# Peptides against a protein of PDB entry 8PQO, part 66

Target 1, 252 residues: chain A of PDB entry 8PQO
Amino acid sequence: VLLKEYRVILPVSVDEYQVGQLYSVAEASKNETGGGEGVEVLVNEPYEKDGEKGQYTHKIYHLQSKVPTFVRMLAPEGALNIHEKAWNAYPYCRTVITNEYMKEDFLIKIETWHKPDLGTQENVHKLEPEAWKHVEAVYIDIADRSQVLSKDYKAEEDPAKFKSIKTGRGPLGPNWKQELVNQKDCPYMCAYKLVTVKFKWWGLQNKVENFIHKQERRLFTNFHRQLFCWLDKWVDLTMDDIRRMEEETKRQ

## One batch from the design tools (peptide; made by RFdiffusion4, then SolubleMPNN)

Design b1_p14_4_s1 (from b1_p14_4, 7 letters changed)
Fold by OpenDDE base, seed 5:
Structure b1_p14_4_s1 (fold): chain B 252 residues (1-252), chain A 14 residues (1-14)
Amino acid sequence: as target 1 above (252 residues)
Amino acid sequence: IPLSSRIPVLLEAL
């Protein structure tokens, strides 16, 4: 098991981020080739548990069309079916990813708290002290170009170049986080993403767990760069606007 | 149908 807490600081409010996240997920999903093929939605309903209220979703991703033929031929039954269970009780979210074949030997869990701070809170997910000692805190700086792979870099998605016309936020210079403390009119937040990766196959555990974390870090970095650089597209949208957009996208 | 409506996950990178 490998645990990391990714802390993503953004010059947006917690309330703004709720809209921006949903918008940016919708836009990112449109850019994926073959979006919706092999995705089965089993459950999409409101839930209430342990004082947490939100929306629960259960999806199956059928990867048979997404892998090479030789992988399909060699894959055991259920090995290419991934289950995603997600609980959205914003500002808290949880996603659990499992595989039918690997069962308890594979888990990806992503738990997120969105807080109106600069990523300074310790153990926001209230882990036991012994478990918390094993968590690496990883700061993602959306303005730091060195954290972005050259193949993923786009100038239109560079927070160090972007300036919001609607809000006046940006560009984000090297000291933007320190400067933000002095800018009383600029909201800020941190997304605390506790990522738990478990892959129990002997000889592959460390390699696969580290690989998954590398991909999650890459995804979070690129996503939040996009979210910020798309600020002018979503900042004036309401949650009702987002819901309408999601319904329209589901009908296509 | 959007893959994830909430949190970017590994499946969005596949």
Scores: peptide ipSAE 0.048, ipTM 0.772, DockQ to the pose 0.162
Fold by OpenDDE base, seed 1:
Structure b1_p14_4_s1 (fold): chain B 252 residues (1-252), chain A 14 residues (1-14)
Amino acid sequence: as target 1 above (252 residues)
Amino acid sequence: IPLSSRIPVLLEAL
């Protein structure tokens, strides 16, 4: 098991981020070739549990069309089906990813707290002290180009170049996080993303767990760069606007 | 498809 807490600081409020995240997820999903192909929504309902109130979703991702034919032919039954269970009680979210074939030998869990701070809270997910000792804290700086793969880099998604016309936020210089403290009118937040990866296959555990974390880090980096650079597209949207966009996307 | 409240982990990883 490999645990890392990714801390993503953004010059947006927790309330703004709720809209921006949903918008950016929608846009990212539209930009992917094959959109909803192979995604089955089993459950989408309100839930109330353990003081959390939000939306529960259960999705299956069928990977059969996304893998080479030889992999599909050799894959055991259920091996190409990924289950995603998500609890959205914003500002808290939890996602659990499992595979039918691997059962308990595979888990990705992503637990996120969105806090109106600069990533200064320790153990925001309230892990046991012994478990917390094994968590690496990883800061993602959306302005740091060195954290972005050359193949993923787009100038229009560069926070160091972007300036929001609507809010005046950006561009983000090298010291932007420190400068935020002095900018009384600029909101900020941190997304604390505790990622738990378990892959129990002997000889491959560390390799696969580290690989998954590398992909998650890449995803979080790119996504939040997009979210910020798309600020002018979503900052004036309401949650009702987002819901309409979701409904329209369901009909396509 | 309901938008995932999470970042589309699987969409970009595949």
Scores: peptide ipSAE 0.048, ipTM 0.774, DockQ to the pose 0.139
Fold by OpenDDE base, seed 4:
Structure b1_p14_4_s1 (fold): chain B 252 residues (1-252), chain A 14 residues (1-14)
Amino acid sequence: as target 1 above (252 residues)
Amino acid sequence: IPLSSRIPVLLEAL
């Protein structure tokens, strides 16, 4: 098991981020899956548990069409079905990813707290001290070009170049986080993403767990760069506007 | 697909 807490600081409020996240996920989904090919939604319902209220979703990602034919032919039954269970009680979210074939030998868990701070809270997910001792804190700086792979880099998604016309935020210079502390009119938040990766196959555990973390970090970096650079597209949207966009996307 | 629950987790891995 490999645990890392990714801390993503953004020059947006927790409330703004709720809209921005949903918008950016919608856009990212359109770009990758053409509307969700191979995604089955089993459950989408409100939940209440331990004072947490939110939306629960259970999705299956069927990867059979997304892998080469030879992989599909060699894959065991259930190996290409990924289950995603998500509890969205914003500002808290939890996602659990499992595979039908791997069962208990594979787990990706992502627990996120969105806090109106600069990533200064320790153990925001309230792990036991012994468990917390094994968590690596990883700061993601959306303005840091060095954290972005060259193949993923787009100038239109560069926070160091983007300036929001609607909010006046950006571009984010090298010291933007320090400057933000002095900018009373600019909201900020941190997304604390505790990522737990388990891949219990002898000889491959560390390799796969590290690989998954590398992909998650890449994803979080790119996503939050997009989210910020799309600020003018979503900052004036309401949650009702987002819901309409989601419905329109479902019809395509 | 309900997007409200989507943590961008799998989109780039697929």
Scores: peptide ipSAE 0.046, ipTM 0.780, DockQ to the pose 0.132
Fold by OpenDDE base, seed 2:
Structure b1_p14_4_s1 (fold): chain B 252 residues (1-252), chain A 14 residues (1-14)
Amino acid sequence: as target 1 above (252 residues)
Amino acid sequence: IPLSSRIPVLLEAL
């Protein structure tokens, strides 16, 4: 098991981020070729549990069409079916990813708290001390180009170049996080993403767990760079506007 | 599919 807490600081409020996240997910999903192909939605319903209220989704990702024929032919039954269970109770979110074949030997869990701070809270997910000591805190700086792969870099998605016309936020210089403290009119938040990766296969555990974390970090970095650089597209949208956009996207 | 449940996690990783 490999645990990391990714802390993504953004010059947006927790309330703004709720809109921006949904918008950016919608846009990212449109840009992905075949994003709906092989995705089965089993459940999509409101839930209430232990004082948590939100939306529960259960999806199956059928990867049979997305892997080479030889992989498909060699893959055991259920090995190419990934289950995603998500509880979205913003500002808290939890996603659990499992595989039918691997069962308990494979888990990706992503638990996110969105807080109106600069990533200074320790153990926001309230782990036991023994578990918390094994968590690496990883700060993602959306302005740091060195954290972006050259193949993923786009100038229009570079926070160090972007200036929001609507809000006046950006560009984000090398010390932007420190400067936020002095900018009383600029809201800020941190997304605390506790990522738990378990892959119990002898000889491959560490390799696969580290690989998954590398992909998650890459994803979080790129996504939040987009979210910020798209600020002028979503900052004036309401949650009702987002819901309408989601419904329109479902009909396509 | 409510986009609200999409942590963009799996779509780019798959």
Scores: peptide ipSAE 0.044, ipTM 0.774, DockQ to the pose 0.135

Design b1_p14_4_s2 (from b1_p14_4, 8 letters changed)
Fold by OpenDDE base, seed 3:
Structure b1_p14_4_s2 (fold): chain B 252 residues (1-252), chain A 14 residues (1-14)
Amino acid sequence: as target 1 above (252 residues)
Amino acid sequence: IPLSSLIPVLLEAL
């Protein structure tokens, strides 16, 4: 098992982020060809548990059409089905990814708290001290081009170049996080993303767990760069606007 | 948030 807490600082409020995240998820999904193919939605319902209230989703990703024929032919039953269970109780979110074939030997869990701070809180997910000492804290700087792969880089998604017309935020210079403290009119938040990766196959555990973390980090970096650079597209939207957009997208 | 919309990106990285 490999645990890392990714801390993503953004020059937006927790309330703004709720809209921006939903918008950016929808937009990113549109930009990916074939993203909806092989996705089965089993459950999409409100939930309330232990004072947590939000939306629960259970999706299955059928990868049979997305792998080479020889892989499909050799894959055991259920090996190409990935289950995603998600609890969205913003500002808290949890996603659990499992595989039918691997059962308890495979787990990706992503737990996120959104806080109105600069990533300074320790153990926001309230892990036991013995577990917390094994968590690596990883800061993601959305303005740092060195954290972006050249193949992923787009100038229109570069926070170091973007200037929001509606808010006046950006471009983000090398010291933008430190400068936020002095900018009373600019809100800020941190997404604390605790990622737990388990891949319990002998000889491959460390390699696969590290690989998954590398991909998650890449995803979080690119996503939040997009979210910020799309600020003018979503900052004036309400949650009702987002809900309407989601309903319209489901009808297409 | 369902990572579902981002999973294609994750799969391209595999």
Scores: peptide ipSAE 0.035, ipTM 0.744, DockQ to the pose 0.318; fails the geometry check
Fold by OpenDDE base, seed 1:
Structure b1_p14_4_s2 (fold): chain B 252 residues (1-252), chain A 14 residues (1-14)
Amino acid sequence: as target 1 above (252 residues)
Amino acid sequence: IPLSSLIPVLLEAL
C-alpha cells in the first residue's frame, strides 16, 4: 500500500472550484474521442451517511475495446472491468476504484477535502497517527512548467501565461502562492487529495503502486492547469448552469 | 466526483 497526499493550491474559492471542477471534467470528457464508449452507469442517486450528504455514483468502465486484441484474448474474465464508486459530498469527495478480477488485491482510493487555505493543514483526512506518518505530502504547483511533461504541455493551458479577463487573476509567477496572501481580493483554496493505492501482486506491488501514483499526479497537474486557464469559461456559471449542461450532454 | 478523466491516463499507460 502506498499513500500520498497531493495538495493542489489554486487562486479560486472553494465555492468557485465546485463549478470549475464540474465544468472542467465535462470539457475534458468532450475532448476525449470515444470517452463515453464502454462506460456503464449502474447507480446515480443521492445518499446520506455518517453526516455526509451528497451524490453517489457507481460506474463500470469496460476496457475490452480500449486494449489491444492480444490483451483482450489473454485477460481473465472481469480483468478488464473497472468499477468506480464515488461519493460526492462537496467539499468532501471520495472515489474508490476496484477491479472484478483482482478483488481486494487492487484498490485506488481518492479522498479529497477542499479547504480555503494554502495547503497548511496536516492530516486533514484525520488518519490515525501511525497511518499518517507513512503519508508523503506532495505539493502540486500549477504554474511550474517543470512538473508538466512536454507531450502534455499546451501554451493555452499554461497558468504562467494565462490572465483571466473576467477576474484579473494570473499570470502566475514563480512566487504566486507567497504573493497571494497579500492579494486580499483574490480567493484561494487547496484540494487535499489523499490517494491510497494497493496492488497486491508479488514482485510487482511497488512498481505498479508507484506507477499509478505517477499517473494520478500527472492527471491532477494537467487537470488543475486546465481548470485555472478555463476560468473565464466557467466563473460566471452557476451550479444550475452546470446541471443543464450535463443533462444536455446526456441527451447527445 | 467520478474521475472519468483517469481512464485515458490509464489507457496511455497500458
Scores: peptide ipSAE 0.035, ipTM 0.744, DockQ to the pose 0.394
Fold by OpenDDE base, seed 4:
Structure b1_p14_4_s2 (fold): chain B 252 residues (1-252), chain A 14 residues (1-14)
Amino acid sequence: as target 1 above (252 residues)
Amino acid sequence: IPLSSLIPVLLEAL
């Protein structure tokens, strides 16, 4: 098991982020060719548990059409079916990813708290001390180009170049996080993403767990760069606007 | 973050 807490600091409020996240997810999904293909939604319902209220989703991602034919032919039954269970109780979210073939030997869990701080809280997910001591805290700086793969880099998604016309935020210089503390009118938040990866195959555990974390980090980096650079597209949207967009996307 | 955003990244790495 490999645990890392990714801390993504953004010059947006927790309330703004709720809109921006949903918008950016929708936009990213539109930009993906074959988005929604092979996705089965089993459950999408409100839930209430232990005082947490939110939306529960259970989705199956059927990867058979997305992998090369030879992989599909060699893959064991259920190996290309990924289950995603998500509990969205913003500002808290939990996602659990499992695989039919690997069962208990494979787990990706992503637990996110969105807090109005600069990533200074320790153990925001309230892990046991014995577990927390094994968590690596990883700060993602959306302005740091060195954290972006060259193949993922787009100038229009560069926070170091972007200036929001609507909010006046950006561009984000090398010391933007320190400068935020002095800018009383600029909101900030941190997304604390505790990622638990378990891959219990002897000889491959560390390799696969580290690989998955590398991909998660890449995803979080790119996503939040987009979210910030799309600020002018979503900052004036309401949650009702987002809900309408989601409904329209579900009908396509 | 939906897994849908991860799938392309995972597939590119395979």
Scores: peptide ipSAE 0.035, ipTM 0.740, DockQ to the pose 0.419
Fold by OpenDDE base, seed 2:
Structure b1_p14_4_s2 (fold): chain B 252 residues (1-252), chain A 14 residues (1-14)
Amino acid sequence: as target 1 above (252 residues)
Amino acid sequence: IPLSSLIPVLLEAL
């Protein structure tokens, strides 16, 4: 098991982020080839549990069409089906990813708290001390180009170049986080993303767990760079606007 | 939030 807490600081409020996240997820999904292809939505319903109220989703990702033919032919039954269970109770979110074949030997869990701070809280997910001591805290700086793969880099998605016309936020210089503390009129938040990866397969555990974390980090970095650089597209939207857009997208 | 938006990135890495 490999645990890392990714801390993504953004010059947006927690309330703004709720809109921006949903917008950016929708946009990212449109830009990805095969968005929704091989995705089965089993459940999409409100839930209430232990004072947590939100939206629960259960999706199956069927990867059979997305892998080479030889992999599909050799793959055990259920090996190419990934289950995603997600609880969205913003500002708290939880996603659990499992595989039918691997069962208990594979888990990706992503738990996110969105807090109106600069990533200064320790153990926001309230892990036991023994577990928390094994968690690596990883700060993602959306302005740091060195954290972006060259193949992922787009100038229009570079926070170090982008300036919001609507808000005046950006560009984010090398010391933007420190400067933000002095900018009383600029909101800020941190997404604390505790990622738990378990892959119990002899000889591959560490390799796969580290690989998954590397991909998650890459994803979080790129996504939040987009979210910020798309600020002018979503900052004036309401949650009702987002819901309407989601409904319209589902009909296409 | 569903990682559904993230899965394409994971698939590209496979």
Scores: peptide ipSAE 0.034, ipTM 0.741, DockQ to the pose 0.343

Design b1_p14_4_s3 (from b1_p14_4, 8 letters changed)
Fold by OpenDDE base, seed 3:
Order: C-alpha cells, then sequence, then structure tokens
Structure b1_p14_4_s3 (fold): chain B 252 residues (1-252), chain A 14 residues (1-14)
C-alpha cells in the first residue's frame, strides 16, 4: 500500500471550484475521444450517511474495446472491468476504484477535502497517527512548467501565461502562492487529495503502486492547469447552469 | 474526478 496526499493550491474559492471542477470534467470528457464508450452507470442517486450528504455513483468501465485484441483474448474474465464508486459530498469527495478480477488485491482510493487555505493543514483526512506517518505530502504547483510532461504541455493551458479577463487573475508567476497572501481580493483554496494505492501482486507491488501515483499526479496537474485556464468559461456559471448542462449532455 | 477523465491518460501509459 502506498499513500500520498497531493495538495493542489488554486487562486479560486472553494465555492468557485465546485462549478469549475464540474465544468472542467465535462469539458475534458468531451475533448477525449472514446471516454464514453463502454461506460455503464449502475447507480446514480443521492445518499445520506453519518452526516455526509451528497450524490453516489457506481460506474463500470468496460475496457474490452480499449485494449489490443491479443490482450482481450488473454485477459481473464472480469480483468477488463473497472468499477468506480464515488461519493460526492462537496467539499468532501471520495472515489474508490476496483477491478472484478483482482478483487481485494487492487484498490485505488481518492479522498479529497477542499479547504480555503494554502495547503497548511496536516492530516485533514483524520488518519490514525501511525497511518499518517506513512503519508507523503506532495505539493502540486500549477504554474510550474517543470511538473508538466512536454507531451502534455499546451500554451493555452499554461497558468504562467493565462490572464483571466473576467477576474483579472493570472498570469501566475514563480511566487504566486506567496503573493496571494497579500492580495486581499484574490480567493484561494487547496484540494487535499489523499490517494491510497494497493496492488498486492508479488514482485509488482512497488512498481505498479508508484506508476499509478505517477499517473494520478500527472492527471491532477493537467486537470487543474486546465481548470484555471478555463476560468473565464465557468466563473459566471451557477450550479444550476452546470446541472442543466449535465442534463443536456445526458440526453445526447 | 471521474475515471473517464483518467482512462486516456492510463491508456497512453500502457
Amino acid sequence: as target 1 above (252 residues)
Amino acid sequence: IPLSSYIPVLLEAL
């Protein structure tokens, strides 16, 4: 098991982020071909548990059409089915990813708290002290080009070049996080993303767990760069606007 | 973030 807490600082409020995240997820999904193929929605319902109220989703991603024929032919039953269970109780979110074939030997869990701070809170997910000692804190700087793979880099998605017309935010210079403290008119938040990766196959555990974390970090970096650079597209939208857009997309 | 946003990144890494 490998745990890391990714801390993503953004020059947006927690309330703004709720809209921006949903918009950016929808936009990213449209831009990626084949993201909707082989997705089965089993459950999509409101939930209430232990004072947490939100939306629960259970999706199956069927990857049979997404892998080469030889992989599909050799794959055991259920090996190409990925289950995603998600609890969205913003500002808290939890996603659990499992595989039918691997069962208890595979788990990706992503738990996120969105807080109106600069990533300074320790153990925001309230882990036991012994468990918290094993968590690596990883800061993601969306303005730092060195954290972006060259193949992922787009100038139109570079926070160091982007300036929001609607809000005046950006471009983000090298010391932008420190400068936020002095800018009373610019809101800020941190997404604390605790990622738990479990891969219990002998000889592959460390390699696969580290690989998954590398991919998660890459995804979080790119996504939040997009979210910020798309600020002018979503900052004036309401949650009702987002809900309407989601409903319209589901009907197509 | 839905896995649908992860799949292209994961497939590229395979």
Scores: peptide ipSAE 0.044, ipTM 0.756, DockQ to the pose 0.440
Fold by OpenDDE base, seed 2:
Structure b1_p14_4_s3 (fold): chain B 252 residues (1-252), chain A 14 residues (1-14)
Amino acid sequence: as target 1 above (252 residues)
Amino acid sequence: IPLSSYIPVLLEAL
């Protein structure tokens, strides 16, 4: 098991982020060819549990069409089906990813708290001390070009170049986080993403767990760069606007 | 929020 807490600081409020996240997810899904292909939505319903109130989703990702033919032919039954269970009770979110074939030997869990701070809270997910000591805290800086793969880099998604016309935020210079403290009119937040990766295949555990974390970090980095650079597209939208957009997208 | 929209990114790496 490999645990890392990714801390993504953004010059947006927790309330703004709720809109921006939903918009950016929808936009990213449109930009990916076949993003909806092979996705089965089993459940999409409101839930209430232990004072947590939100939306529960259960999706299956059928990867059979996404892998080479030889992999598909050699893959055991259920090996190419990924289950995603998500509890969205913003500002708290939890996603659990499992595989039918691997059962308990594979888990990706992503637990996110969105807080109106600069990523300074320790153990926001309230782990036991023994578990918390094994968690690496990883800061993602959306302005740091060195954290972005060359193949993922787009100038229009570079926070170091972008300036929001609507809000005046950006561009984000090398010291933007330190400068943000002095900018009383600029809101800020941190997304604390505790990622638990479990892969219990002997000889491959560390390799696969580290690989998954590398991909998650890449994903979080790119996503939040997009979210910020798309600020002018979503900052004036309401949650009702987002819901309408989601409904329109589902009808297509 | 389901990170599911980024499974293609994971698949490109695999």
Scores: peptide ipSAE 0.046, ipTM 0.759, DockQ to the pose 0.380; fails the geometry check
Fold by OpenDDE base, seed 4:
Structure b1_p14_4_s3 (fold): chain B 252 residues (1-252), chain A 14 residues (1-14)
Amino acid sequence: as target 1 above (252 residues)
Amino acid sequence: IPLSSYIPVLLEAL
């Protein structure tokens, strides 16, 4: 088991982020060739548990059409079916990813708190001290180009180049986080993303767990760079606007 | 972040 807490600081409010996240997810899905293909929604319902109230979703991602033919032919039954269970109680979210073939030998859990701070809270997910001491805190700086793979880099998604016309935010210079503290009119937040990765195959555990974390970090970095650089596209949208957009997208 | 956003990353891992 490998635990890391990714802390993503953004010059947006927690409330803004809710809109921006949903918008950016929708845009990312549109930009993906075959987005939604092979996605089965099993459950989509409200839930209430232990004072947490939100939306529960259970989706299956059927990857058979997304992998090369040789992989599909060699893959065991269920190996290309990924289950996602998600509890969205924004500003808290939890996602659990499992695989039919691997069963209990594979788990990715992503628990996120969105807080109106600069990533200064310790153990925001309230882990036991013994568990918390094993969590690596990883800060993601969306303005730091060195954290972006060259193949992922797009100038239009570079926070160091982007300036929001609507909000005046950006570009994010090297010291943007420090400067943000002095900018009373600029909201900020941190997404605390506790990622738990389990891969219980002997000899491959550490390799795969580290690999998954590397990919998660990459995803979080790119996603939040996009989210910020798309600020002018979503900042004036309401949650109702987002819901309408989601409904329209589902009808296509 | 939905798993749909992870799919490309997962595919690169294969």
Scores: peptide ipSAE 0.047, ipTM 0.762, DockQ to the pose 0.530
Fold by OpenDDE base, seed 1:
Structure b1_p14_4_s3 (fold): chain B 252 residues (1-252), chain A 14 residues (1-14)
Amino acid sequence: as target 1 above (252 residues)
Amino acid sequence: IPLSSYIPVLLEAL
């Protein structure tokens, strides 16, 4: 098991981020060619449990069309089906990713708290002290180009170049986080993303767990760069506007 | 596809 807490600091409020996240997920989904055919939505309903109230989703990702034919032919039943269960009780979210074949031998869990701070809280997910000692805290800087792969880099998604016309935020210089403390009119937040990866196959555990974390970090970096650079597209939208956009996207 | 999950970006990473 490998645990890391990714801390993503943004020059937006917790309330703004709720809209921006949903908008950015919608836009990213539209840009994916052929990603929709392999996704089955089993459940999408409100839930209430243990004082947590939100939206529950259960999706299956069918990877049969995404792997080479020889892998598909050799794969056991259920090996190419990934289940995602998500509990969205913003500002808290939990996602659990499992595989039908691997069962207890594979888990990705992503737990997120969104807080109106600069990533300074320790153990925001309230882990046991012994478990918390094994968590690496990883700061993602959306302005740092060195954290972005050359193949993922787009100039229109570079926070170091972007200037919001609507809010006046950006561009983000090398010391933007320190400067933000002195900008009383600019809101800020941190997304604390505790990622738990479990892969129990002997001899491959560390390699696969580290690989998955590398992919998650890449994902979080690119997504939040987009979210910030799209600020002028979503900052004036309401949650009702987002819901309408989601319904329109489902009809395509 | 319900957009409430981080998933579309996971499919690009796989």
Scores: peptide ipSAE 0.053, ipTM 0.776, DockQ to the pose 0.178; fails the geometry check

